Peptides against a protein of PDB entry 6DSZ. Designs and how they scored, part 28

Target 1, 361 residues: chain A of PDB entry 6DSZ
Amino acid sequence: NYVVTAQKPTAVNGCVTGHFTSAEDLNLLIAKNTRLEIYVVTAEGLRPVKEVGMYGKIAVMELFRPKGESKDLLFILTAKYNACILEYKQSGESIDIITRAHGNVQDRIGRPSETGIIGIIDPECRMIGLRLYDGLFKVIPLDRDNKELKAFNIRLEELHVIDVKFLYGCQAPTICFVYQDPQGRHVKTYEVSLREKEFNKGPWKQENVEAEASMVIAVPEPFGGAIIIGQESITYHNGDKYLAIAPPIIKQSTIVCHNRVDPNGSRYLLGDMEGRLFMLLLEKEEQMDGTVTLKDLRVELLGETSIAECLTYLDNGVVFVGSRLGDSQLVKLNVDSNEQGSYVVAMETFTNLGPIVDMCV

## One batch from the design tools (peptide; aimed at target 1 V261 D336)

Design b2_p15_1 (made by RFdiffusion4)
Pose (drawn by RFdiffusion4):
Structure b2_p15_1 (pose): chain A 361 residues (1-361), chain P 15 residues (1-15)
Amino acid sequence: as target 1 above (361 residues)
Amino acid sequence: SYEEMEELAEKLEEE
């Protein structure tokens, strides 16, 4: 027999922003399935540079540039456990994606977990963290000689884990995650020590959280902490400091995705399965000593995009809405809610044949 | 730029 592609996969599973082509090159990297798309934000709008294709299902896609690098290094993990670090190199008149490092990191003894694979990267590029199998947190240290991507497993006493994030602004690599056991689910803190290959007691106390907490947000350096998005209550956790708001405006649909807007983290974007788009706020309270603190949380609805699996703010009040169940599109957020109450205006839609349930000729 | 997003957030705070 013989199989050909009549149409490339159109559903968007992942999208990230960063400086990949050159410095201050606002790139939008869209992950479909086996395809990877790279764009440059120009005055025209989204203009592509190179659409590559891999022999794998892109499951983790993150950007970073470690200590002393020219441009961000892209990291990709295949669902069949193929890891690689890539680098856009337009040295010549052509374009080549050089593979700085690669390595298969499948464990012969783990069970894939509910909520699938998670790929997290250190705030200062100390290591790549993986959550492939239950009870096994895999660490991949980041240096130069680790070109044949080597790795080692730590053990995780917490068996059922929902979402994991690296915390900003800590003495060393620290992890914040939501895990489940009997008696509800909780949030616990750990420290990753890639010198002894162990877990150390984390920065702060283990807190009880909402029963349906589904997301953890890495809050940037000026504030530090972690934001946990459940079904009804949005909570902020940072050591002893703790804030939460529970607007009934949210319970109608589960919040699925989040995206950082400002570098400060004062503003975030949220998405519903009902197709909404929220703005999560971390309002400031600059005090007498010239320092900045955080006072409260406020969530107010912006309008509605399409159902988003990915979410990304690009530039000049524009957000790329990566839709898996429908058309992905481009959106302009305006200060003046011109029509009705929707601060959201569609600019461009991308044909997504969506989940093809049935068909005929 | 983030100027338009800051102005939008300020208007939502006022409301």

Design b2_p15_1_s1 (made by RFdiffusion4, then SolubleMPNN; from b2_p15_1, 6 letters changed)
Fold by OpenDDE base, seed 4:
Structure b2_p15_1_s1 (fold): chain B 361 residues (1-361), chain A 15 residues (1-15)
Amino acid sequence: as target 1 above (361 residues)
Amino acid sequence: SLETVDELAKKLLEE
């Protein structure tokens, strides 16, 4: 009986940074298939705290902090539509991951979307939104006392949603999404009414965006709005201001992931299919009244990394590059470029052993 | 800290 010690998954399919273990700790959470790894980010590197087995492949992993919580909670959705909200509790040396709430959000009716599962959290923690099936937007109201995650569906007229986010600074929860119809790709917004369980007209729309527009980034205040990333262009829209850039450098390879560096959303990391790491910069213009508006967008090549499935800025110019296809990395951003013009230096590499081909013997 | 990123961003924007 060769106990094939089931090799722990090494391919990263998600990562997030926040304050999960405490209010003071900076954490890196890494999803590796069914496994959640929790680290504390220290000056010396990543300190492992806990590993958690999930009852399924992690499809969504998001940190959020409801009002009155001292630390972040973790929302997880599995590929089998099991949802949970997790809390880290430490009592002396005893570490527990507590399920605050759970539920299965699978529908019996619906076509699973070709672009996979999308899960998003309202920045004000009013709800979780899920795009699981074409033509449906699932809402999980966030209630502090509810141990059971109850969801309802709102019908989306737009059947082919590419990406969706909640916007910041909205009185009501507002989604922004890229969708495709026979005329091309478009951006639209909807307000989500929890009370009426319906969509209301959102603040803005942008018809006929780039044909390969694939990602939505919700931009925090003061800018607000969203960034739309395509193959050839990056656009910003907030209802009042529109700005587009088409830097030739992004045409070389498709941008596949992003991460916000700053809490104010002035800078983002972008990763492409060739492992190039970019910084997207939002240049501000301060008006005489103290209002901040977007002046310009800049994209700058930082260097090369492993092909990122996910990126997350940690601290002090350190970035975690979560890779599915290659080795995950801790990289350092430098102010000065090296002889090759790279601002990126690998600090640590985490070997990806590849997919365990389950030789079903 | 965003100091490194701030300095990097300044440099990148000046180029």
Scores: peptide ipSAE 0.538, ipTM 0.936, DockQ to the pose 0.858
OpenDDE base, seeds 1, 2, 3, 5: peptide ipSAE 0.537, 0.522, 0.533, 0.531; ipTM 0.937, 0.933, 0.935, 0.935

Design b2_p15_1_s2 (made by RFdiffusion4, then SolubleMPNN; from b2_p15_1, 6 letters changed)
Fold by OpenDDE base, seed 5:
Structure b2_p15_1_s2 (fold): chain B 361 residues (1-361), chain A 15 residues (1-15)
Amino acid sequence: as target 1 above (361 residues)
Amino acid sequence: SLEEVDKLAEKLLEK
């Protein structure tokens, strides 16, 4: 009887930073297939706090803070459409992960999207949005008293959604998405009515974006709007202002992940398929009336890392590089470049032993 | 802290 000690998954498929264990603790949460790892970020490094087994592969993992919560809650959606909202609770030395709400959000009828599961949370915590199936947008209202996550579908006319986010600073929850039709790729916005369970016309649209536009980044206030990342271009749109850059350096490899560094959305980390790490910078222009406008976009190469599946800024220039294909890393961003012109130094490497092949023996 | 990132970003923007 070889007890094959089931090797713990090491490939990272998601990561998020926030305040999950307490209001004061900075946490790194790492999704490794069915496993959730919770760390506290300290000056000395990552301190492990808890590991949680999930009932399925984690497909979505997002932190959010509803009004009146002192710390973040965790939304998880599995690849089998099990949704839950988790809370960390510590009572002395006892650590519990409490399920505040759960539900299965699978539809009996629907074509699963070929681009996979997308889960997003409204910045004002009014709802969760899910793109699970082509031509459907699922909404989970966020109500404090509901232990059961109830969802409804809104029909999307746009069948081929590439990416979707909730926008910031909207009176009602508003999604921005890239979609593909026979004419190319486009960006559209919809306001989501919880009351009527329908889409209303959003504040803006941008037809005929770059053919390979693949990612939407919602930009916080004061800028608002969204960044659209393509293969050749990065564009910004907020309804009133449009900016586009086409830095030659991004053409070399596809950008596959991003993370916001600044709370105000002035800086982002971008990772590409070659493991290059970039900073996207939003240059501000302060108007005489005190309004802040976007002056320009810049992309700067920081250095090389493992190929990121996910990126998250921690603190003090430290970034977690979650890798599915290679070793995950803690890296330091330095103010001064090394002799090779890199601003990135690996601090710690986490060996990826590859996919757990469930050998059903 | 964002101090180090701010300094880095400033240097990057000066290029």
Scores: peptide ipSAE 0.605, ipTM 0.954, DockQ to the pose 0.891
OpenDDE base, seeds 1, 2, 3, 4: peptide ipSAE 0.604, 0.603, 0.603, 0.601; ipTM 0.953, 0.954, 0.954, 0.953

Design b2_p15_1_s3 (made by RFdiffusion4, then SolubleMPNN; from b2_p15_1, 7 letters changed)
Fold by OpenDDE base, seed 5:
Structure b2_p15_1_s3 (fold): chain B 361 residues (1-361), chain A 15 residues (1-15)
Amino acid sequence: as target 1 above (361 residues)
Amino acid sequence: SLDEVDKLAEKLLKE
């Protein structure tokens, strides 16, 4: 009996930073296939707290803080459409991960989207949105007392959604999405009515964006709106203001992931398919009335890392680079560049042993 | 104290 010691998965397919273990702790959560790893971020590095086995490949992992919660809750969706909301609970030395709510959100009828599962949470924690199937947007209302995650579908006229996010600062939950039709790629917004279980017209749209527009970033207040990332361009739109840049440096490789650095959405990290790490900067203009408007967008090359599947800013210029194709890294952003012009220094590397091929022998 | 990332961003914006 060869006990094939099942190698733990090492390829990272998701990461998120927040306050999951307590209100005060900064946590890094890492998804490695069916495994969730929970760390506390300390001045000395990452301290492991707990590992959790999930009943399927983690497809979505998002932290959120409902009103009146002292710490973040974790939403997980698996590739088999099992959804749960998890809470960290510690009692002395005893650590438990409590399932507050669960449900299966699989539909009996629907074409799974070719671009995979997208899961998003309303910034005001009113709902979870899921793009699982073409032409459907699934809504899970967030209710504290509901242990069973119930979902309903809203029909999307736009069959080919590329990416979708909830916007900030909206009276009703509002999605912004890139979609493709025979005329090209476009950006549209919809308000989501929980009561009527339908879409209402959103605040704005942008037809005929860049043909390779692939990502939506929802921008927090005071700016609001969204950033649309393409192959050649980065655009901002909030309904009133439009800005576009086409920095030549981003044409060299496709941007594949992003992470917000600042709570106010003034800076983002971008990673491309070559492992280049960029900072996207939103330049502010202070008006005479004290209002802050977006003046310009800038993209700056910071350096090179492993090819990121996911990025998350931790603290003090430390970034976790979650890699599926290579080794994951902790990197430090420095104020001064090295001799090669890089602002990035690798602090720690986590060996990726590659995919666990379950050879059923 | 400004976070190191703030200092970096300020530097990059001045270039």
Scores: peptide ipSAE 0.468, ipTM 0.904, DockQ to the pose 0.664
OpenDDE base, seeds 1, 2, 3, 4: peptide ipSAE 0.460, 0.455, 0.460, 0.450; ipTM 0.903, 0.901, 0.902, 0.901

Design b2_p15_1_s4 (made by RFdiffusion4, then SolubleMPNN; from b2_p15_1, 5 letters changed)
Fold by OpenDDE base, seed 3:
Structure b2_p15_1_s4 (fold): chain B 361 residues (1-361), chain A 15 residues (1-15)
Amino acid sequence: as target 1 above (361 residues)
Amino acid sequence: SLEEVDKLAEKLLEE
């Protein structure tokens, strides 16, 4: 009996940081195809806690904390449209991952979107939004007592959504999305009515953004609004203020991932297709009335890493670089650049053995 | 802690 120890997947396709194991623990969660790896972030590095096999490739992985929860819950959507909400429970040495809710959110009718599955959670935990199919936005209401994830669709007039996020600080759940039509790419907002199961007009829109606008970042309060990342430009809009930058350095390679560094959304990490790591900085201006407005945007090159599929800031200037194409890394951000002008130092490298061909033997 | 990142960000903004 050759126990072919099926090689574990090593390519990272998602990562998230939060407080999943406890309220106090900082966790790194890594998605590697069908596997979820859970780590505790320590001063000494990553401590493995548990690995979980999923029934399919993880397509969405997001931490969220509903009101009254002491720690984060994990939303997972698989490529086969199996959705679940997971909770970590530990009793002594016994560690269990509990399914709080589950459901299949596949539609019988719909064209799967070419840009893949997008899953987002409202910052106030009112709903989960899913862009699975062209012309549809799926909503999963978050209800504590419901073990069955029920979803409904709202029709989108915009057939070609590129990216979508929930905005912060909105009375009603509000999405912001980049879409493409025959006239180009645009940004639009919609309020989502759970009661009426429809879209209402959102607070703002921006027509004719950059042709290659590809990502939306929802910005927390006090700034609010969204950042739109393109190939040539980065723009901010919150309904009242618009700001755009076009730093030449971002034209060299397409930005493919981002992560927020701090809770207030003043800083982000950006990764491009060449493995360059940038910091996006939001410069604040405090108004006489105590309101904080965005003064400027800056993009600074930090250094080079593996080509990031996902980025997440951990703690103490440490960043996890999740790579699908190369080795994943723990990197340290330094205040002083090295002799090569890099602010990035690799601390640990995780060998990527490439795609495991599931030879179903 | 964000201390190291804060220092880095401050430095980058001064350049």
Scores: peptide ipSAE 0.558, ipTM 0.940, DockQ to the pose 0.869
OpenDDE base, seeds 1, 2, 4, 5: peptide ipSAE 0.550, 0.549, 0.548, 0.546; ipTM 0.939, 0.939, 0.938, 0.938

Design b2_p15_2 (made by RFdiffusion4)
Pose (drawn by RFdiffusion4):
Structure b2_p15_2 (pose): chain A 361 residues (1-361), chain P 15 residues (1-15)
Amino acid sequence: as target 1 above (361 residues)
Amino acid sequence: SEEELQEELEEMEEE
């Protein structure tokens, strides 16, 4: 027999922003399935540079540039457990994606978990963290000689884990995650020590959270902490400091995705399965000592995009809406809500044949 | 409020 592709996969599973082509090259990297798309934000709009194609299902796609690098290094993990670090190199008149490092990191003894694979990267590029199998948190230290991507497993007493994030602004690599056991689910803190290959007691107390907490947000350096998005209550956790708001405006649909807008983290974008688009706020309270603190949380609806699996703010009040169940599109957010109450205006839609349920000729 | 949200959006446009 023989199989060909009559149409490339159009559903968007992941999208990230960063400086990948050069420095201050606003790149939008869109993950379909086996395809990877790279764009440069130009005055025209989204203009591509190179659409590559891999022999795997892109499950983790993150950007970073470690200590003393020219441009961001891309990291990709295949669902069959193929890990690689890539680098856009336009040294010649052509374009080559050099593979700085690669290595298969499958464990012969783990069970894939509910909520699938999670790939997290240290705030200061100390390591790559993986959550492939239940009870096994895998660490991949980041240096130069680790070109044949080597790795080691730590053990995780917490068996059922929902979402994991690396916390900003800590003494060393620290992890914040939501896990489930009997008696609801909780949030616990750990410290990754890649010198002893163990877990150390985390920075702060273990708190009880909402029963349906589904997302953890890594809050940047000026504030520090973690934002946990559940079904009905949005909570902020940072050591002893704790804030939460529970607008009934949210419970109608589960919040699925989040994106950081400002480098400060004062504004965030949220998405519903009903197709909404929120703005999560961390309002500031600059005090007498020239320091900045955080006072409250406010969520107010912006309008509605399509159902988003990915979410990314690009530039000049524009957000790329990566849709897996429908057309992905481009959106302009305006201060003046011109028509109705929607601060959201569609600029461009991308044909997505969506989940093809049935068909005929 | 609505005015405060508009200020946040204005700051976003300025970036």

Design b2_p15_2_s1 (made by RFdiffusion4, then SolubleMPNN; from b2_p15_2, 7 letters changed)
Fold by OpenDDE base, seed 5:
Structure b2_p15_2_s1 (fold): chain B 361 residues (1-361), chain A 15 residues (1-15)
Amino acid sequence: as target 1 above (361 residues)
Amino acid sequence: SKEELKKALAELEKE
């Protein structure tokens, strides 16, 4: 009887940073298939706190802080449409992950989207949005007293959603999404009415974006709006202002992931399919009235890493590079470049042993 | 400019 010690999954398919264990702790949470790893970020490195087995492959993992919570809660959606909201609770040496709410959000009727599951949380924690099926947007209201996650669907006229985010600074929850139709790719916004369970017209739209526009980044206040990332261009739109850049360096490989560095959305990390790490900078212009406007967008090559499936900025210029195809890394961003012109130094490498083939024996 | 990148990176070390 060879007890094949089931090799723990090593391929990273999601990562998030926040304050999950306490208000003061900075945490790195890593999704590896059905496994959630929780670390505390320390000056000495990553300290493992807990590992959690999930009842399915993690498809969405997002931290959020509802009003009146001292620390972040964790939303998880599995590939089998099991949703849960998790809380970390420590009582002395006892560590528990509490399920505050759960539910299955699978529809009996629907075409699963070919671009996979998208899960997003409203920045004001009013709702969770899910793109699971073509032509449907699922809403999970975030109510404190509900142990059961109830969802409803809103019909999307746009059948081919590429990416979707909630915008910041909106009176009502507002989504911004890239979609494809026979005429090309476009950006649209919708306001989500919880009361009427319908979409209202959003604040803006942008027709005929770049044909390969693939990612939406919601930008926090004071800028607001969204960044749209394509193969050749990066654009910003907030309803009033439009900016576009086409840095030649991004044409070499497709940007596949991003992470916000600054809480105010002044800097982002971008990772491409070649493992290049970029910084996207939002240049500010302060007006005489004290209003802050976006002056320009800039992309700078930082260096090379493993091919990122996900990126998350920790602190002090340290970045976690979650890789599915290669080894995950902790990297340091340095002020000065090395002899090769790289600002990136690998601090730690986490060996990826490849996919666990669940050999059902 | 490389100087702006350096400034951006230097700000990260202070946080």
Scores: peptide ipSAE 0.485, ipTM 0.914, DockQ to the pose 0.852
OpenDDE base, seeds 1, 2, 3, 4: peptide ipSAE 0.479, 0.472, 0.475, 0.481; ipTM 0.913, 0.911, 0.912, 0.913; seed 4 fails the geometry check

Design b2_p15_2_s2 (made by RFdiffusion4, then SolubleMPNN; from b2_p15_2, 4 letters changed)
Fold by OpenDDE base, seed 1:
Structure b2_p15_2_s2 (fold): chain B 361 residues (1-361), chain A 15 residues (1-15)
Amino acid sequence: as target 1 above (361 residues)
Amino acid sequence: SMEELQEALRELEEE
């Protein structure tokens, strides 16, 4: 009986940075199909802490910090709709990953969305939102004492949601989403009432955005609002201010992932289908009343990497490039460009052995 | 500008 030790998955399908092991530790968490890898980011590089087998392919992986928690919790949703909230617990040398809550959020009725599973967490940790099926938005209320993740659905009139995020700085949990109808693509907002289990009118909308608008970035305070990324344009809207740029460089390849660098949303990393890495810069304007407004948006080419499925900024100009199609990389952003005009240097490369053909025998 | 990019990249090393 040759126990063919099934090669561990190497293709990365998600990554996130935060403080999962402790309040002080900076962690990199990597999703590789059914495997979760947990690292501590150190001056010497990535230190492996734990590997966790999940009961299915990881479809959503998000860190969040409920009020009164000293460190981040991890939300995971699998492709089979198993949801859990995980906590890291260390007692001396003993390391345990504790399931705080779990549940299955599959519906008996609904068309699975063609754009796949979207999972988002309210910045104030009031709820988790899930777009699993067309015409439905699933809500998981976050309650500290609830070991069973219970969800309810709110009907969406917008049947073809492209992307959705929770906004920052909203009194009620507020979603912002790109959707498509027969007239084109649009951006809309809704407030989510946990009490009434319905949508209320959101603070703003933008009809007739770019036809290929594909991503929503929720921008933290002090800017607030959202960035909408298309094929040809990047737009900002917060209800009061609208700004759009159309840098020619982004037309060459589709932007497919993003990650926030700064807690205040001043800088973002963008990755495209050619493995180009960009920085999106939000230029601040301080008003006479002390309010901060967005003055301008800029996109700068940093260099080339493996084609990113996900990006996450770590610290000290170090970026993890999670790749599904190629080797994942740890890269350094330098202040000065090299002879080729690149600000990117590969520090470490993680070999991708290709898709695990699950030969269902 | 290249200067603004360099400033933005320098800030990453100071954090």
Scores: peptide ipSAE 0.432, ipTM 0.906, DockQ to the pose 0.865
OpenDDE base, seeds 2, 3, 4, 5: peptide ipSAE 0.341, 0.413, 0.417, 0.419; ipTM 0.823, 0.902, 0.901, 0.902; seeds 3, 4, 5 fail the geometry check

Design b2_p15_2_s3 (made by RFdiffusion4, then SolubleMPNN; from b2_p15_2, 5 letters changed)
Fold by OpenDDE base, seed 1:
Structure b2_p15_2_s3 (fold): chain B 361 residues (1-361), chain A 15 residues (1-15)
Amino acid sequence: as target 1 above (361 residues)
Amino acid sequence: SKEELQEALRKLEEE
C-alpha cells in the first residue's frame, strides 16, 4: 500500500489578516485549496498555529467581528456551497476550531456565474451576501443563536454582476456593485431589507463607468462610498462626491487584487497581472465643519512581487503576497527605494510546486 | 509626490 502522501497544496487562492486566535494576536490566514493555514504574526515572522482541512475547495474566506465578540470569526464558503462560521478556541495547549454555524447554500435552480463565487459580509455584521448565480443575490442573516445557516434569495435585475461589496456607514445593509448590460458597465446600489426580503433603492448610482471596470472597494468612514477600479481609471463615488484618475501606469497591466492598509481606508495595496505592487492613496481634506472629504486619489508604484492572487497587509510595512501562479512571498515595504527604484524587499518566499492536479480519485 | 509616498511608507513603520 503506497501511501501516496498527497502533496499538500502550495498555490494560494485566498488570504486574510485579523484577530482570529485572540483579540491581541495578529493572524494571517491562508487558503490553499482545501487547506486553511493559521499563523500568528510576530516580530520574528510567521508562527504556525494550526492547519485545518476543509470539506472542499475554499471559495470565500472572510473575517468578521459581530457586536460583542472579543475576536474575529471566520466565514468560509466552499466551491460546493458549504458554508460555515468558525471560531478559534484555545484552552491551555489545546487548540480547537469550533463550528458556530454551518449550512449548504446551493440552489436547485440557477446558472452559476461565469465570474465565480463572490461572498461579502456587511460591516455591521447584519448579513452575509453571496453572488453564486446570475440574477440572484443570496442573503444569510447573521443571528448569534442560529447554528444552521439559512439563506434566502433576492432577484437581481442585473444579470451580469462583475463585483459587489457592502458599503460602510449605511443605516440599512447596502450593496454596491458593478454590472454589465448591453449599454456598457454601470455601478448601482441597493439597500437590502431582511424583513421584506427585497431590495430597496440605494443611495446612488453611476451609469456608464469604464468599460473594463472590474473591482469595487467599499471605503470606510469618514470617506464612505466606493472605489471602482478599471483598466484605465480609478474612480471614487460616495453619492455626493465623484473623483476619477487615469494614471498611465495602470494601463500597462490589469489590476487583479487589492487590500486595505488603513482601518479608515486612506491607503490600499493593488496588485496587477505582471506582479507589480502599487499603493493607492486617498488624500484627505478637512472641512471647516470638521468633516473629512476626499481631496484626491494617487497611485504609486512600490515594486514587483510574485503575481498576486490575494494581498494582505500585516503590520510594520510587511505584506503577504499570496500567489497561485508563482511563489507566495512575505515582503517588506521600505521608506527609501533601492537603486532600481523599488520599495519592495522579499523577506521570505514560499515555493509553489505548481497547479494542484485535483486528481479526482 | 515621492515625498508623500515616503511619508506614507514611514507611517507604516510607526504602526
Scores: peptide ipSAE 0.482, ipTM 0.925, DockQ to the pose 0.865
OpenDDE base, seeds 2, 3, 4, 5: peptide ipSAE 0.476, 0.467, 0.474, 0.485; ipTM 0.924, 0.922, 0.923, 0.926; seeds 4, 5 fail the geometry check

Design b2_p15_2_s4 (made by RFdiffusion4, then SolubleMPNN; from b2_p15_2, 4 letters changed)
Fold by OpenDDE base, seed 1:
Structure b2_p15_2_s4 (fold): chain B 361 residues (1-361), chain A 15 residues (1-15)
Amino acid sequence: as target 1 above (361 residues)
Amino acid sequence: SEEELKEALRELEEE
């Protein structure tokens, strides 16, 4: 009996940073197909804590902190539509990953979206939103006492959603999404009513955005609103203020991932298909009334990395670059550029042994 | 500006 030691997946398809193991620990969580790796971020590097096998390929992995929780919970959705909420528990040396809630959210009717599964969490932890099928938005209400994740669908008139996020600072859960119709790409917002199980009119919309607008970033307070990333432009809109930039440098390659650096949304990391790493900076303007408004947007080239599938800022200028196509990296952002003009230095490289052979056994 | 980038990067080391 040759125990074919199934080679562990090495390609990264998701990563998140937060406080999962404790309120004090900074964690890096890495999704590698069916495998979840949990690390503690230390001054010495990444300390492995636990590895968890999932019952399917991880399609969504998001940390969230419900009101009154001391640490983050983990939402996972698999490619087979198995959803769970996980909690880390440690009792002395015993480490347990507890399933707080689970459910299957597959629909019997619907066309799976060509752009894949999108999962988002309301910043106030009122609901999880899922774009699984064209013309449907699935809602999972977040209830602390519910061990069974129950979902309902709301019909979307917009059949071709490109990306969707929940906005910050909204009285009701509000989604912002890029969609395509015969007239082009547009941005729209909807309020989500849990009670009525319907969409209400959102605070704003922007028709006829850039034709290749592909990503929505929800911006925290005090700015609020959203950033829309395209091939040629980056735009900001919050209902009251609109700002657009078209830096020539982003035209060279498609931006494919992003991560927020600051809790207040002042800085973001952007990765493109050539492995270039950028910083997006939101310049603040303080008004006489003490309100903070967006003055300008800037994009700066930091350097080159492996082609990122996902990015996550850790601390102290350290970034994890999760790669599907190449080696994942832990990189340091330096204040001073090297002789090549790069602010990026690789600290550690994690060998990718090749494509995830989905051996459907 | 390069100085604004350097300031943004310096702030990361202080966190």
Scores: peptide ipSAE 0.553, ipTM 0.937, DockQ to the pose 0.866
OpenDDE base, seeds 2, 3, 4, 5: peptide ipSAE 0.549, 0.546, 0.547, 0.553; ipTM 0.937, 0.936, 0.937, 0.937; seeds 4, 5 fail the geometry check

